# Designs tried in a protein design run: peptides against a protein of PDB entry 4KTY. Part 41

Target 1, 266 residues: chain A of PDB entry 4KTY
Amino acid sequence: YVLNDIGVIFYGEVNDIKTRSWSYGQFEDGILDTCLYVMDRAQMDLSGRGNPIKVSRVGSAMVNAKDDEGVLVGSWDNIYAYGVPPSAWTGSVDILLEYRSSENPVRYGQCWVFAGVFNTFLRCLGIPARIVTNYFSAHDNDANLQMDIFLEEDGNVNSKLTKDSVWNYHCWNEAWMTRPDLPVGFGGWQAVDSTPQENSDGMYRCGPASVQAIKHGHVCFQFDAPFVFAEVNSDLIYITAKKDGTHVVENVDATHIGKLIVTKQI

## One batch from the design tools (peptide; made by RFdiffusion4, then SolubleMPNN)

Design b1_p11_8_s2 (from b1_p11_8, 5 letters changed)
Fold by OpenDDE base, seed 1:
Structure b1_p11_8_s2 (fold): chain B 266 residues (1-266), chain A 11 residues (1-11)
Amino acid sequence: as target 1 above (266 residues)
Amino acid sequence: MKVLPFPPPPP
């Protein structure tokens, strides 16, 4: 999880799983220097740089450009005129070296690009890390651990009544570390995500969230456990918005979200 | 429910 410089990222759909090769290049010239530069740009104290909890949280924030002029600008509008389309990237090295050289955010990324660059960052700094792909990944915007789907009285979906959404797939990272800040048993793999999805205590970042805690339904532990839990285990709540302004829950689907979670074994 | 697609990389 540290020494492998080439990986496979899973994407596509649950019924049509695809793989993409990604070169992490954590040992390439200039990459370690760039990772240190990223922490410098984050104004990270030297004392914190030896703490994987702090490093992974800072990396989660800095791999995206939001808030802090971090590494990658996300784009999902299929208009990539001012940069490189997300699908054109084949690895982390060119992105990180461009960032170091230009000292400006690199355009453009989507989830697998964010995850790829973040994986390089973690591995470069000696943190065991892997990419995880979740199919039917929920994006809970209102932190209620549910995916609200509003229906008109005729049964048609009204997408204007909620900001909640579901990705066909989403990629994030898991980083291996001890969690002395949590109860015993919640160390090991920690979910971290650099794709800018939600604000976490003032910045677009996510994690580290204990995978073991989430697996056992513990969402009270730092950081961002409710959000990560929702990504993999949200219930779909079908709500009919009546003309009188009342909302009626029609159905609950507890099986749709997080149908498959895939990661590469080293 | 609207599933937001990530465009697959071109083959």
Scores: peptide ipSAE 0.021, ipTM 0.658, DockQ to the pose 0.119
Fold by OpenDDE base, seed 3:
Order: structure tokens, then C-alpha cells, then sequence
Structure b1_p11_8_s2 (fold): chain B 266 residues (1-266), chain A 11 residues (1-11)
């Protein structure tokens, strides 16, 4: 989880799981320097750089370009005219070195690219880390721990009212650390996510959220546990929005989200 | 249900 410089990222569909190789390259020349540069750009205090909780949270913010001119610009428009298509990347090294050289965000990334670069960042700084793929991953954007799907009377999705969305898959990271700020037993793997999805206390970042806490239904612990919990456990609430403004719950699906969570064992 | 498609395959 620290020494491996090549990994496997799971993607695709739950019924057709696919893998892609990713070169983390945490030992390549210039990569450690770039990781330090990232923390410098974040204006991270030196005293905090030894704390994996702070480092992983800062990394979560800085691997994406939002807010702080971080490493990667996300794009899902399928055009990618002003950079490299996300699918063309095969590892973290070129991305990080370009960022260090240009001192500008690199275009473009999507979830596995963010996760790959973030994994390099964590491992480079001595934090055990792995990439996790969640199939049918919820994106709760109103912080109510459920996916609200608004339907027209004809059964079609009302795109104006429906703000929440589901990825067929999403990749994020788990970082291993103690959590002295949490009750005993909630250390170990912590979910962290650098893909810009939601604002967390003023920045597009996510985690560290205790995996053990989430597994036991505890969403009250810092950081962003409700969001991560929703990604893996949200109920889908199908709501018919009537013309008079009233809402009727048509169906609840408690089994769709988080059907499978996959990570490499080594 | 609005399920976002996964990104295009590598070139």
C-alpha cells in the first residue's frame, strides 16, 4: 500500500467489472518535490505536514483545481479540446510533473485520474493508500442522505428538480491512519476523495471519513461522513412532482446504491 | 433513473 508503484483500478459496470493499470510512480524523480510543492501551494503549515489527517484533507482539496488552482481540472463534457482526455492518462507522473513545471492546473481528469494522482500523493508522503471503486455511487448534493429523484406525471425524470445523480461507478481513495480525534476503533482506513463533487466547509474536498464509523452507521464524525455514507448507502426516493407543487413518493429503492465496493487486496 | 454513464474508453 506504500511500496507498490503500479496499481489496478476497477471500473465499468457492476455486471461487467473491468480493470485498468495505473502507474503511481511515487518514487520517480521530481514526484516527491511536486507533492511538497502541492502542500506549499496550499499554504500548509509545516507542523501539519506530519499529520496524515491534515495531509489527506489538504490533498483531497489540492488534487482538484477548484478553489485553489490545484493539480487537475475535471471535465465530463467528452470534448476535452484544451488538454488531454481523461482516458489517455496511464499514470500520475506526467500529470504531476506538468503541474510542477507549468504551475497551472492540468487538463483533464475524471474520478480514476483524480484517484490515481491522489494515491500517488498519499503514498509519496508515506501514507498507506488504495483506490476504491463503488458501483452505483450516489452523489447527494442537498445533504439529506438520500437520492431524491423527481418524476413527471408521465414517469420521466424531471431534470430541473432532480439535482442528485448516480454514477455507474466512482473511484476514491482510502488512506490508513490513526484517528485520535475519533473514538477508539474508528482508525484504520479513511475514505478521502479528490474528485470535485461537493463543497465541504468552503472547499471542494472530502474526508478523511472513518470507514469503520460509516460501516456502523455513524455519520456524526468528521470529516464528510454523511456524504461518504450517502455514496454507498443512499436510498433512491422516486417522487412524483405534481403540477400543484405537491410531492408523492412513488417508490423507494434501498438496494441500488453501493451494490459493490471493490479494491485491490495488495 | 438518471445513471451517469462511465467515461469513454481509453483511445
Amino acid sequence: as target 1 above (266 residues)
Amino acid sequence: MKVLPFPPPPP
Scores: peptide ipSAE 0.024, ipTM 0.683, DockQ to the pose 0.117
Fold by OpenDDE base, seed 2:
Formats: C-alpha cells, sequence, structure tokens
Structure b1_p11_8_s2 (fold): chain B 266 residues (1-266), chain A 11 residues (1-11)
C-alpha cells in the first residue's frame, strides 16, 4: 500500500467492469519535493505534517484546484481545449511535475485522475493508501442521506427540483491511520476524496471518514461521514411535487446505490 | 464517469 508504484483502477459499468493501469511513481525524482510543495501551498504548519488525519484532509483539498489553486482542474463536459483530456493521463508523475513547474493547476481531471494523484500524494508521504471504485455512486447535494427524485405528474423527473445525482462509477481513496479523535475501533481504513463534489466546512474536500463508522451507520463521526455514507447507501426517494406545494413520497428504492465497491488488494 | 438518469420508480 506504500511500496507499489503501479496500480490498477476499476471503472466502467457494474455489468462491464473495466480496468486501467496507473503509474503512481511515488519514488520518482521530484515527486516528494512536489508533495512538500503542495503542503507549502496549503500553508500547512510543520506540526501537522506528521499527522495523517490532517495530511489526508489537506490532500483532499489540494489535489483539486478549487479554493486554493490546487493540483487538478476537473472537467466533465467533454471540452478539454485548454489542456489534456482526463483519459490521456497514464499516471501521477507528469501531473505533479507539471504542477510544480508551472505553479498553476493542471487541466484536466476526473475522479480516477484525482484518485490516482491523491494516491501518489498519500503513499509518497508514507500513508498506506488505495483507490476504491463505487458503482452507482450517489451524490447527495443536501446532506439528507437520500436521493430525492422529484417527479412531474407525467412521471418524468423534474430536473429543476432534483438536485441529487448518481455517477455510473466514482473513485476515491482509502488511507490507513489511527483515529484517536474517534472512539476505539474506528481507526484503520479512512475514506478520503479529492474529487470536488461538496463543500466541507468551507472547502471542496472530503474525509477522513472511518470506513468502520460508515459500515455501522455512525454518520456523526468526523469528517464528512454523512456524505460518504450517502455515496454507498442512499435510498432513492421518488417524490411528486403537487401544485399546492405539498410533497408526496411515491416510491422508495433501497437497492440502486452502491451496487459494487471494488479495490485492488495490493 | 458520467451522471446516470434515474430509473423509473419501482412498481
Amino acid sequence: as target 1 above (266 residues)
Amino acid sequence: MKVLPFPPPPP
């Protein structure tokens, strides 16, 4: 989880799982220096740099360009005229070295690119880390732990009212650490995510969220446990918005989200 | 990655 510099990232569809190779390159020349530079750009104090909780949270913020001119600019509109298409990247090294050289955010990334670069960052700093792929990954927009699907009278989705969404797949990271800030038993793997999805206390970042806490429904534990829980365990709530302003729950589907979670074991 | 449309409600 620290020594391997080449990995496999799962993507595609749940019924058509695909893999791509990714070179993490945490031992390549200039990469450690770049990781330190990232922490410098984040204005992270020296005392916090030895704390994997703080490092992983800062990393989740800085690997994306939002808020702080971090490493990667995300793009999902299939228009990549001012940079490199996300699919063209094969590893973290070129991205990190470009960031260090230009001192400007690198274009462009999507979830597996963010996860790949973040994995390099974590491993480079001695934090055991792996990439996780979730198929049918929910994006809860209003922090209510469910997917609210508003329907018109004809049964079509009201896109104006429906703010939640579902990704065909989403990649994030798990980092291994103790959690002295949580009750005993909630250390180990922690979910962290650098893909900019939701604002977490003023910044686009996510985690560390205890995997054990999520598994047992302890969404009150820091950080961002409700969001991560929703990604893997949201119910679909079908709601009809009536003309009088009332909402009626028509149906609930508890089986659609989080159909498969995959990670490479090495 | 892409956003998926929501399926029709269960019967």
Scores: peptide ipSAE 0.335, ipTM 0.852, DockQ to the pose 0.908
Fold by OpenDDE base, seed 5:
Structure b1_p11_8_s2 (fold): chain B 266 residues (1-266), chain A 11 residues (1-11)
Amino acid sequence: as target 1 above (266 residues)
Amino acid sequence: MKVLPFPPPPP
């Protein structure tokens, strides 16, 4: 999880799983320097740079450009006029070296690009890390741990009322570390996500969230456990907006979100 | 429901 410089990222659909090779290149010339530069740009204290909790949290913020002029600009518009389409990237090295050279965010990324670059960052700094792909990954935007799908009386989705969304797949990272800030047993793999999805205490970042805590429903544990929990375990709540303005829960689907979570084992 | 697709990488 540290020494492998070439990886596989899972993507596609739950019923049509696809793989993409990704070159992490954590040992290539200039990459360590760039990772240090990223932490410098984050104004991270030297004392924190040896703490994987702090490093992974900072990394989750800095790999995306939001808030802090971090590494990658996300784009999902399928135009990508002012940079490289997310699908054109084959590894982290060119992205990181461009960031270091230009000192400006690199365009463009989507989840697997963010995860790839973040994986390089973590591994480069000696943090065991892997990429995880979640199929039917929920994005809870109101922190209620459920996907609220509002329907018109005719059964069509009310897009104005429906704010929550689901990715067909989403990639994030798991980083291995002890969690002395949590109760015993909640160290090990920690979910961290650099794809900008939600604001976490003032900036777009996510994690580290204890995978064990999430598995046991301990959403009160820092950081961002509710959001990560929702990504993998949200119920879909279908709510009909009645003509009189009332809302009625019509159905609950507890099986749709997080149908499959895939990661490569070493 | 709203499902956000990601494009596949080029070959």
Scores: peptide ipSAE 0.021, ipTM 0.668, DockQ to the pose 0.115

Design b1_p11_8_s3 (from b1_p11_8, 7 letters changed)
Fold by OpenDDE base, seed 4:
Structure b1_p11_8_s3 (fold): chain B 266 residues (1-266), chain A 11 residues (1-11)
Amino acid sequence: as target 1 above (266 residues)
Amino acid sequence: MKVLPFPAPPA
């Protein structure tokens, strides 16, 4: 159980690392009640609420608004006309209390906002949690454990030929728990992510994925290990789309993704 | 989505 209610989130670029303060506020009035309300909205069985595996997976789904009218609506279009810009948030409290009061998703969040709110949720429920920032974070859309980068013949990127993308940075969470459903040694820190990126068995959610398993290349373990692995260790595949419709692999970069992973030591 | 400018492919 983590008692610190103020944290630091790393962001920016690998060559220009920036930090921002975030107030988790897990002990503020109404916050625990809101976290319980979130699980109620998820229709989570009472028997599962004592299982950190189930709780973290449900939280991963419910902190984003997709599928289930969860807490935060994501937006990356730089408009934000119908809500609060993601950069304006300074902590989880206002977001969670607004959600509880309005009973509608709160606008808007991006990765660090999702991670901040999710960190509060986990800590409120007694799950040790921290925020992790990955620089050059891959978003594998087609589950092939590689980042496909399509190039025009002039060498410019054609973003229309793939839904794969690379974030300059991405924030998610690690939650501490035992994993009796996995082989011995794969408990401890588990990657969980509430930023809506990919569908996982019917919902926009991610994890818990064993950090130790991923570190050792074991992507066969539940949940969403291939996706998390790709975020931190996918190869960049540069593919030239020829005018005749053929695709030619020009180069492979195995070192670019996951160049730096930063987390504050608990 | 945020898309980082990709570096030029290695020569």
Scores: peptide ipSAE 0.018, ipTM 0.615, DockQ to the pose 0.648
Fold by OpenDDE base, seed 2:
Formats: C-alpha cells, structure tokens, sequence
Structure b1_p11_8_s3 (fold): chain B 266 residues (1-266), chain A 11 residues (1-11)
C-alpha cells in the first residue's frame, strides 16, 4: 500500500468490469518535492504535516483545482480542448511534475485521475492508501441520505426536479490511519475523495470518513460521513410529481446503490 | 459516459 508504484484501477460497469494500469510513481525524481509543494500551496502549518488526518483532508482539497488552484481541473463535457483528455493519462508523474513546473492547475481529470494522483500523494507521504471503485455510486446533493428521483406522470425522469444523480462508477481513496478524534474502533481505513463533488465546510473536499463508522451507520462522525454513506447505501425514492403539485412516492429501491465496491488487494 | 441514467421504477 506504500511501496507499490504501479496499480490497477477498476472502472466500467458492474456487469462489464474493466481495469486500467496506473503508474503512481511515488519514488520518481521530483515527486516528493511536488507533494511538499502541494502542502505549501495549501498553506498547511508544519505542525499538521505529520498528522495523516490533516494531510489526507488537505490532499482531498488540493488534488482538485477548485477553491485553491490545486492540481487537477475536472471536466466531463467530452471537449477537453485546452488540455489532455482524462483518458490519455497513464499515471501521476507527468501530472504532478507539470503542476510543479507550471504552478497552474493541470487539465483535465475525472474520478480515476483524481484518485490516481491522490493515491500518489498519500503514498509519497508514507500514508498507506488504495483506490476504491464503487459501482452505482450515488451523489446526494441535499444531505438527506437518499436519492430523490422525480418522475413525470408518464414515468420519465423530471430533470428539473431531480437534483441527485448516480454515477455508473466512481473512484475514491482509502487511507490507513488511527482516529484518536473518534471513539475506539473507528481507526483503520478512512474514505477520502479528491474528485470535486460537494462542498465540505467551505471547500470541495471529502474525508477522512471512517469505513467502520460508515459500515455501522455512524454518520455523525467527522468528516463527511453522511456523504460517503449516501454514496454506498442510499435508497432510490421514486416520486411522481402530479400536475396539481402533489408528490406521491411510487417505489423505493434499496438495492441499486453500491452494488459492488472493488479494490486491488496489493 | 460517466452519469448513469436512472432506472425505471420496479414493476
């Protein structure tokens, strides 16, 4: 989880799982210096740089360009005219070295690119880390721990009313650390995510959220446990919006979200 | 495409 410099990232769909190689390159020349530079750009106090909780949270913010001119600009519009298409990247090294050289955000990334670069950052700093792929990954935008799917009377989705969304797959990271700020038993793997999805106390960041806490429904534990819980365990609530303005719950699907969570063993 | 279309409600 620290020494491996080449990995495999799972993607595709639950019925057609695909893999891609990713070179983390945490030991390559200039990469450690770049990771330190990232923390410098974040204006992170030296006292916090030895704390994996603070480092992983800062990393989740800085690997994306939002808020702080961080490493990667996300794009999902299939244009990518002013940079490199997300699918063209094969590893973290070129991205991080370009960021260090240009001192400007690198274009472009999507979830596996964010996760790949973030994995390099964590491992480079001695934090055990792995990439996790969640198939049918929910994006709860109103923090109610459910996917509200609004339907027209004909059964089609009402895009105006439906704000929540589901990714066919989403990649994030898990980092290993103790959690003295949480009750006993909630250390170990912590979910952290650098793909910009939701604002967390003023910045686009996510985690660390205790995997054990999420597994046992402890969404009150810092950080961002409700959001991570929703990604893997939201119910789909199908609501018909009637012409008279009334809403009727037509169905509830508790099995669709988080059908499969995959990570490489070594 | 990254965004998955929402499924139809179960019958």
Amino acid sequence: as target 1 above (266 residues)
Amino acid sequence: MKVLPFPAPPA
Scores: peptide ipSAE 0.019, ipTM 0.622, DockQ to the pose 0.796
Fold by OpenDDE base, seed 1:
Structure b1_p11_8_s3 (fold): chain B 266 residues (1-266), chain A 11 residues (1-11)
Amino acid sequence: as target 1 above (266 residues)
Amino acid sequence: MKVLPFPAPPA
């Protein structure tokens, strides 16, 4: 999980799983220097740089450009003016070296690009890391641990009544570390996500969230466990918006979100 | 329900 410099990222749909190669390049010239530069740009103190909890959280924030002029600008509008389309990237090296050279955010990324660059960052700094792909990944925008789907009286979806959404797939990272800040048993793999989805205590970042804690339904532990839990285990709540302004729950689907979670064994 | 797609990379 540290020494492998080439990986496979899963994408596509649950019924049509696809793979793409990604070159992490954590040992290539200039990459370690760039990772240190990223931490410098984050104004991370030297004492914290030996703590994988702090490093992974800072990396989660800095791999995206929001808030802090971090590495990658996200774009999902299919225009990608004045940059590189997310699908054109084949690895982390060109992105990180461009960031180091230009000292400006690199355009553009989507989830697998963020996850690829973040994986390089973690591995480069000696943190065991892997990319995880979640199919039917929920985006809980209002932190209620459910995915609200509003329907018109005729049964058609009204997408204007909620910001909640479901990705056909989403990629994030898991980083291996001890969690002395959590109860015994909640170390090991920690979910971290650099794709700018939600604000976490003032910044677009996510994690580290204990995978073991989430698997056992514990969302009270830092960091961002409720959001990660919702990505993989949200109930779909189908709500009919009546003409009189009232809302009626028509159905609940507890099986749709997180149908498949895939990661490469290394 | 509405599922948001990501563009697939070229083959």
Scores: peptide ipSAE 0.024, ipTM 0.667, DockQ to the pose 0.118
Fold by OpenDDE base, seed 3:
Structure b1_p11_8_s3 (fold): chain B 266 residues (1-266), chain A 11 residues (1-11)
Amino acid sequence: as target 1 above (266 residues)
Amino acid sequence: MKVLPFPAPPA
């Protein structure tokens, strides 16, 4: 989780799981310097740089370019004319070195690219970390711990009313640390995510959220536990929007989200 | 290189 500089990232669909190699390169020349530079750009106090809670949270913010001119610009429109397509990246080193050299966000990333770079950042700074792939990953954008899917009377999705979304897969990171700020038992693996999905107290960041807490349904603990919980355990609420403006719940699916969560053992 | 499908809502 710290020493391995090459890994495998799972992607695809739950019924067609695929893998790709990813070079983390946390020991390559210039990478540690770049990680320190990232924290400098975040204006992170030296006193906080030894705290994995603070470091992982800052990393989740800074690996994405939003808010703070961080490392990677996300793009999901399948048009990557002004940079490198996310699928073309094979590792973290070129991305981080380009960021350090240009001092500008690197284009482009998607979830596995964000997770790959974030994994390098964490491991480089001595934080045990791994990439997690969640199939049928929910994106709750109204913090209600459920996926509201609005349907027309004909059964088609009303895209105007449906704001929540489900990814066929999503990649994020888990970082190992103690959580003295939480009750006993909620240390260990913490979910952290640098893919810009939702605003967390003023910035696009996510975590650290206790995996143990989430596993046992505790979403009251910092940071962003409700969002991470929703990613893996949201109920799908199918709501028919009637012509008269009324909404009728047609079905509730509590089994669709988080059908498979995969991580490589090191 | 193998082109990875980008994350999207299920078909």
Scores: peptide ipSAE 0.026, ipTM 0.645, DockQ to the pose 0.089

Design b1_p11_8_s4 (from b1_p11_8, 5 letters changed)
Fold by OpenDDE base, seed 1:
Structure b1_p11_8_s4 (fold): chain B 266 residues (1-266), chain A 11 residues (1-11)
Amino acid sequence: as target 1 above (266 residues)
Amino acid sequence: MEVLPFPPPPP
């Protein structure tokens, strides 16, 4: 999880799983220097740079450009006129070197690009890391651990009544570390995500969230466990919005979200 | 055809 400089990222649909190669290049010239530069740009204290909890959290913030002029600008509008389309990237090296050279955010990324660059960052700094793909990944915008789907009285979906959404797939990272800040047993793999999705204590970042804690339904532990839990285990709540303004829960689907979670074994 | 993640995140 540290030595491999080429990986495979899963994407596509749950019933049509696809793979793409990604060159992490953590040993390429200038990459370690760039990772250190990223931490410098984050104004990270030297004392914290040896702590994988702090490093992974800072990395989750800095790999995206939001808040802090970090590495990658996300774009999902299919208009990439001022940069490189997300699908054109084949690895982390060009992105990181461009960032180091220009000292400006690189355009553009989507989840697998964020995950790829973040994986390089983690591995470069000696943190075992892997990319995880979640199919039918929930984006819980209101932190209620549910995916609210509003229906008109005629049964049609009204997407304007909620900011909640479901990705056909989403990629994030897991980083291996001890968690002395958590109860015994919640070390190991920690979910971290650099794709800018939600604000976490003032910044677009996510994690580290204990995978073991989440697996056992514990969402009370730092960081961002409720959000990560929701990504993989949200119930779909179908709500009919009545003309009188009342809401009625019609159905609950507890099986749709997190239908498949895939990661590469090294 | 390249499969991009959908739907995009809210603004």
Scores: peptide ipSAE 0.112, ipTM 0.750, DockQ to the pose 0.087
Fold by OpenDDE base, seed 2:
Structure b1_p11_8_s4 (fold): chain B 266 residues (1-266), chain A 11 residues (1-11)
Amino acid sequence: as target 1 above (266 residues)
Amino acid sequence: MEVLPFPPPPP
């Protein structure tokens, strides 16, 4: 989880799982220097740099460009005229070295690119880390731990009312650490995510959230446990918005979200 | 073919 510099990222559909190779390159020349530079740009004090909780949280913020001119600019509109298409990247090294050289955010990334670069950052700093792919990954926008899907009377989604969304797949990271700030038993793997999805106490970041806490429904544990819980356990609530302004729950699907969570074991 | 992440179509 630290020594491997080449990995596999799972993507695609739950019924058509695909894999792509990703070169992490945490031992390549200039990468450690770049990781330190990222922490410098984050204005992280020296005392916190030895704490994997703080490092992973700062990393989740800095790997995306939002708020702090971090490493990667996300783009999901299929317009990549001012940079590199997300699918063209094959590893973290070129991205990190470009960031260090230009001192400007690199364009462009999507979830697996964010996860790949974040994995390099964590491993480079000695934090065991792996990439996780969640198929049918929920994005809870209003922190109610469910996906509210509003439908018109004709069955089409009402995009004005529907704020929550579901990704066919989403990639994030798990980092291994002790959690002395949590009750005993909630150390180990922690979910962290650098893809900018939700604002977490003023910044686009996510985690570390205890995987054990999520598994046992302890969403009150820091950091961002409700959001991560929703990504893997949300119920889909289908609500028909009638012309008279009334809302009727038509269906509840408790099995759709988080159908499969995959990670490479090496 | 590359599969990019996207929201699934409505039911």
Scores: peptide ipSAE 0.132, ipTM 0.740, DockQ to the pose 0.171
Fold by OpenDDE base, seed 4:
Structure b1_p11_8_s4 (fold): chain B 266 residues (1-266), chain A 11 residues (1-11)
Amino acid sequence: as target 1 above (266 residues)
Amino acid sequence: MEVLPFPPPPP
């Protein structure tokens, strides 16, 4: 998980799983220098650069451009006239080198691009890392550990009543590290996500969240465990918004979110 | 055909 410079990213639909190659290029000229530059731009203390917990959290913030003029600008409007379409990227090298050269955020990325660049960043710094794809991935916007789906009386979804959403697929990273700040047994793989989704203590970042803790329902541990838990295990709550302003729970689906989580084992 | 993720996150 450190030495491989080419990987596979899973995407598509749960019933039509697709794969794409991604060149991480962690050993290419200028890439390590760029990763150090990213930490410099984050004004990260030298003493913290040897701590994978701090490094992965800073990387989560800096791979996206929000808050701190980080590496990638996200775009999801299918209009990419002022940059490169997310689907046109084939690896991390061109993105990171452009960032280092221009010293400005690179346009544009989506989840697999963020995950690809973040994977390079982690591996460059000696942190074992892999990309994870979650099919039917929830985005809990109001931190209630459930996915609220509001319906009109005709049964159609009203997307204006909530900022909660479900991705057909979402990519993030898992990084391997010890967690001395957590109880014994919650080290190992940690979920980290550089796709700008929610604000975490003042900036768009996510993790590291213990995969073992989340798997066992422990959402009280830092960082962002409730959000990551919701991504993989939220119940869908279908709520009908009636004309009189009342809300009625019509259905609860506990099987839809996190239907399939895929990662490369080699 | 490439499949893009949807829906997008809030800004």
Scores: peptide ipSAE 0.075, ipTM 0.723, DockQ to the pose 0.084
Fold by OpenDDE base, seed 5:
Formats: C-alpha cells, structure tokens, sequence
Structure b1_p11_8_s4 (fold): chain B 266 residues (1-266), chain A 11 residues (1-11)
C-alpha cells in the first residue's frame, strides 16, 4: 500500500464494474517535493507533518482546490474548456508536477482523479493508502444520515425539495494509521476523501473517519463519521409532497445505498 | 464510453 506505484481504480456501475489503471508515481522525481509543497501551501506546522491524522486531513482539503487553492479543480459539466478532461489523466505525476510548477490549481478532476492524486500524496508521505469505490454512494447534505427523496404526487422527483443525492459510484481513500485520539480498536483503515462534497468545520475536506467506527455505527467519532456513514449506509426515504403542503413518507429503502464497496486487495 | 460519476457534488 506504500510501495506500489501503479494501481487500479474501480468505477462504472454496480452491475458493470470497470477498472482503470492509475500511475501513482510516488517515487518519481519531484513528487515528494510537491507533496511537501502542498503541506507548505496549507501552512501546516512542522510538528503536524509527522502525524498521519493531521496529514490525511490536510491532504483531504488540499487535494481539492476549494478554500485553499489546492491541487485539483473539480468539474462535472463535461466541457472542461480550460484544462484537461478528468478522463484524460492516467496518473498523479503530471497533475502534481503541474501544480508545483504553476502554483495554481490544476484543471480538472473528478472523484477518481482526486482519489488518485490523494493516494499518491499519502503514499509519498509514508502513509499506507488505497482507493475505495462505493457504488450507489450517498451524499447527505443536511446531516440527518438519510437520503430524503421528495416526490410529487405523480411519483416524479421534486428536484426543488430533494437536495440529497446519490452517486452511481464514488471514489475515496482509506489510509492506515493508529488513532490514539479514539478508543482502542478504531485505528487501522481511515476513510479520507478529497473530492469536494461537504464543508467540514470550515473547509471542503473529509476524514479521517475510522472504518471500524463506521462499521459499528459510531458516528460520533472524528472526523466526519456521519457523512461517511451516510455514504455507505443511509436509507432512502421517499417522501411525497402533497398538494396541501404536507409530507408523507411513502417508502423506505435500506438496501440501495452502498450496495458494493470495492478496493484492490494487496 | 467513459462512465462518469453522477450527480456532481454541490458547488
């Protein structure tokens, strides 16, 4: 999880799983320097740079350009006029070196690109890391740990009321570390996500969230456990908006979200 | 054809 400089990223649909190669290149010339530069741009204290908890959290913020002029600008408009289409990237090296050279965010990324670059960042700094793909990945934007889908009386989705969303697939990272800030047993793999999805205490970042904690429903543990929990385990709540303004829960689907979580085993 | 994730995150 540290030494492998070429990886596989899972994507596509749950019923049609696809893979793409990704060159992490954590040992290539200039990459370590760039990772250090990223932490410099984050104004990270030297004392924190040896702490994988802090490093992974900073990385989750800095790999995306939001808030802090981090590495990658996300784009989902399928235009990508002012940069490289996300699908054109084949690895982290060119992205990181461009960032280091230009000192400006690189365009453009989507989840697997963010995850790829973040994986390089983590591995380069000696943090064991892997990419995880979640199919039917929920995005809870009101922190209620459920996907509220509002329907018109005719059964169509009310897009004005429905704010929560579900990715067909989403890629993030797991980083291996001890968690002395958590109770015993919640070290190991920690979910971290650099794709800008939700604000976490002032900036777009996510994690580290203990995978073990999430598996056991301990959403009170830092960082961002509720969000990550919702990504993999939220219920879909179908709510009909009645003409009289009332809302009625029509159905609950507890099986749709997080149908499959895939990562390459070492 | 490339399969892109959808929907995008909020801005």
Amino acid sequence: as target 1 above (266 residues)
Amino acid sequence: MEVLPFPPPPP
Scores: peptide ipSAE 0.071, ipTM 0.736, DockQ to the pose 0.082

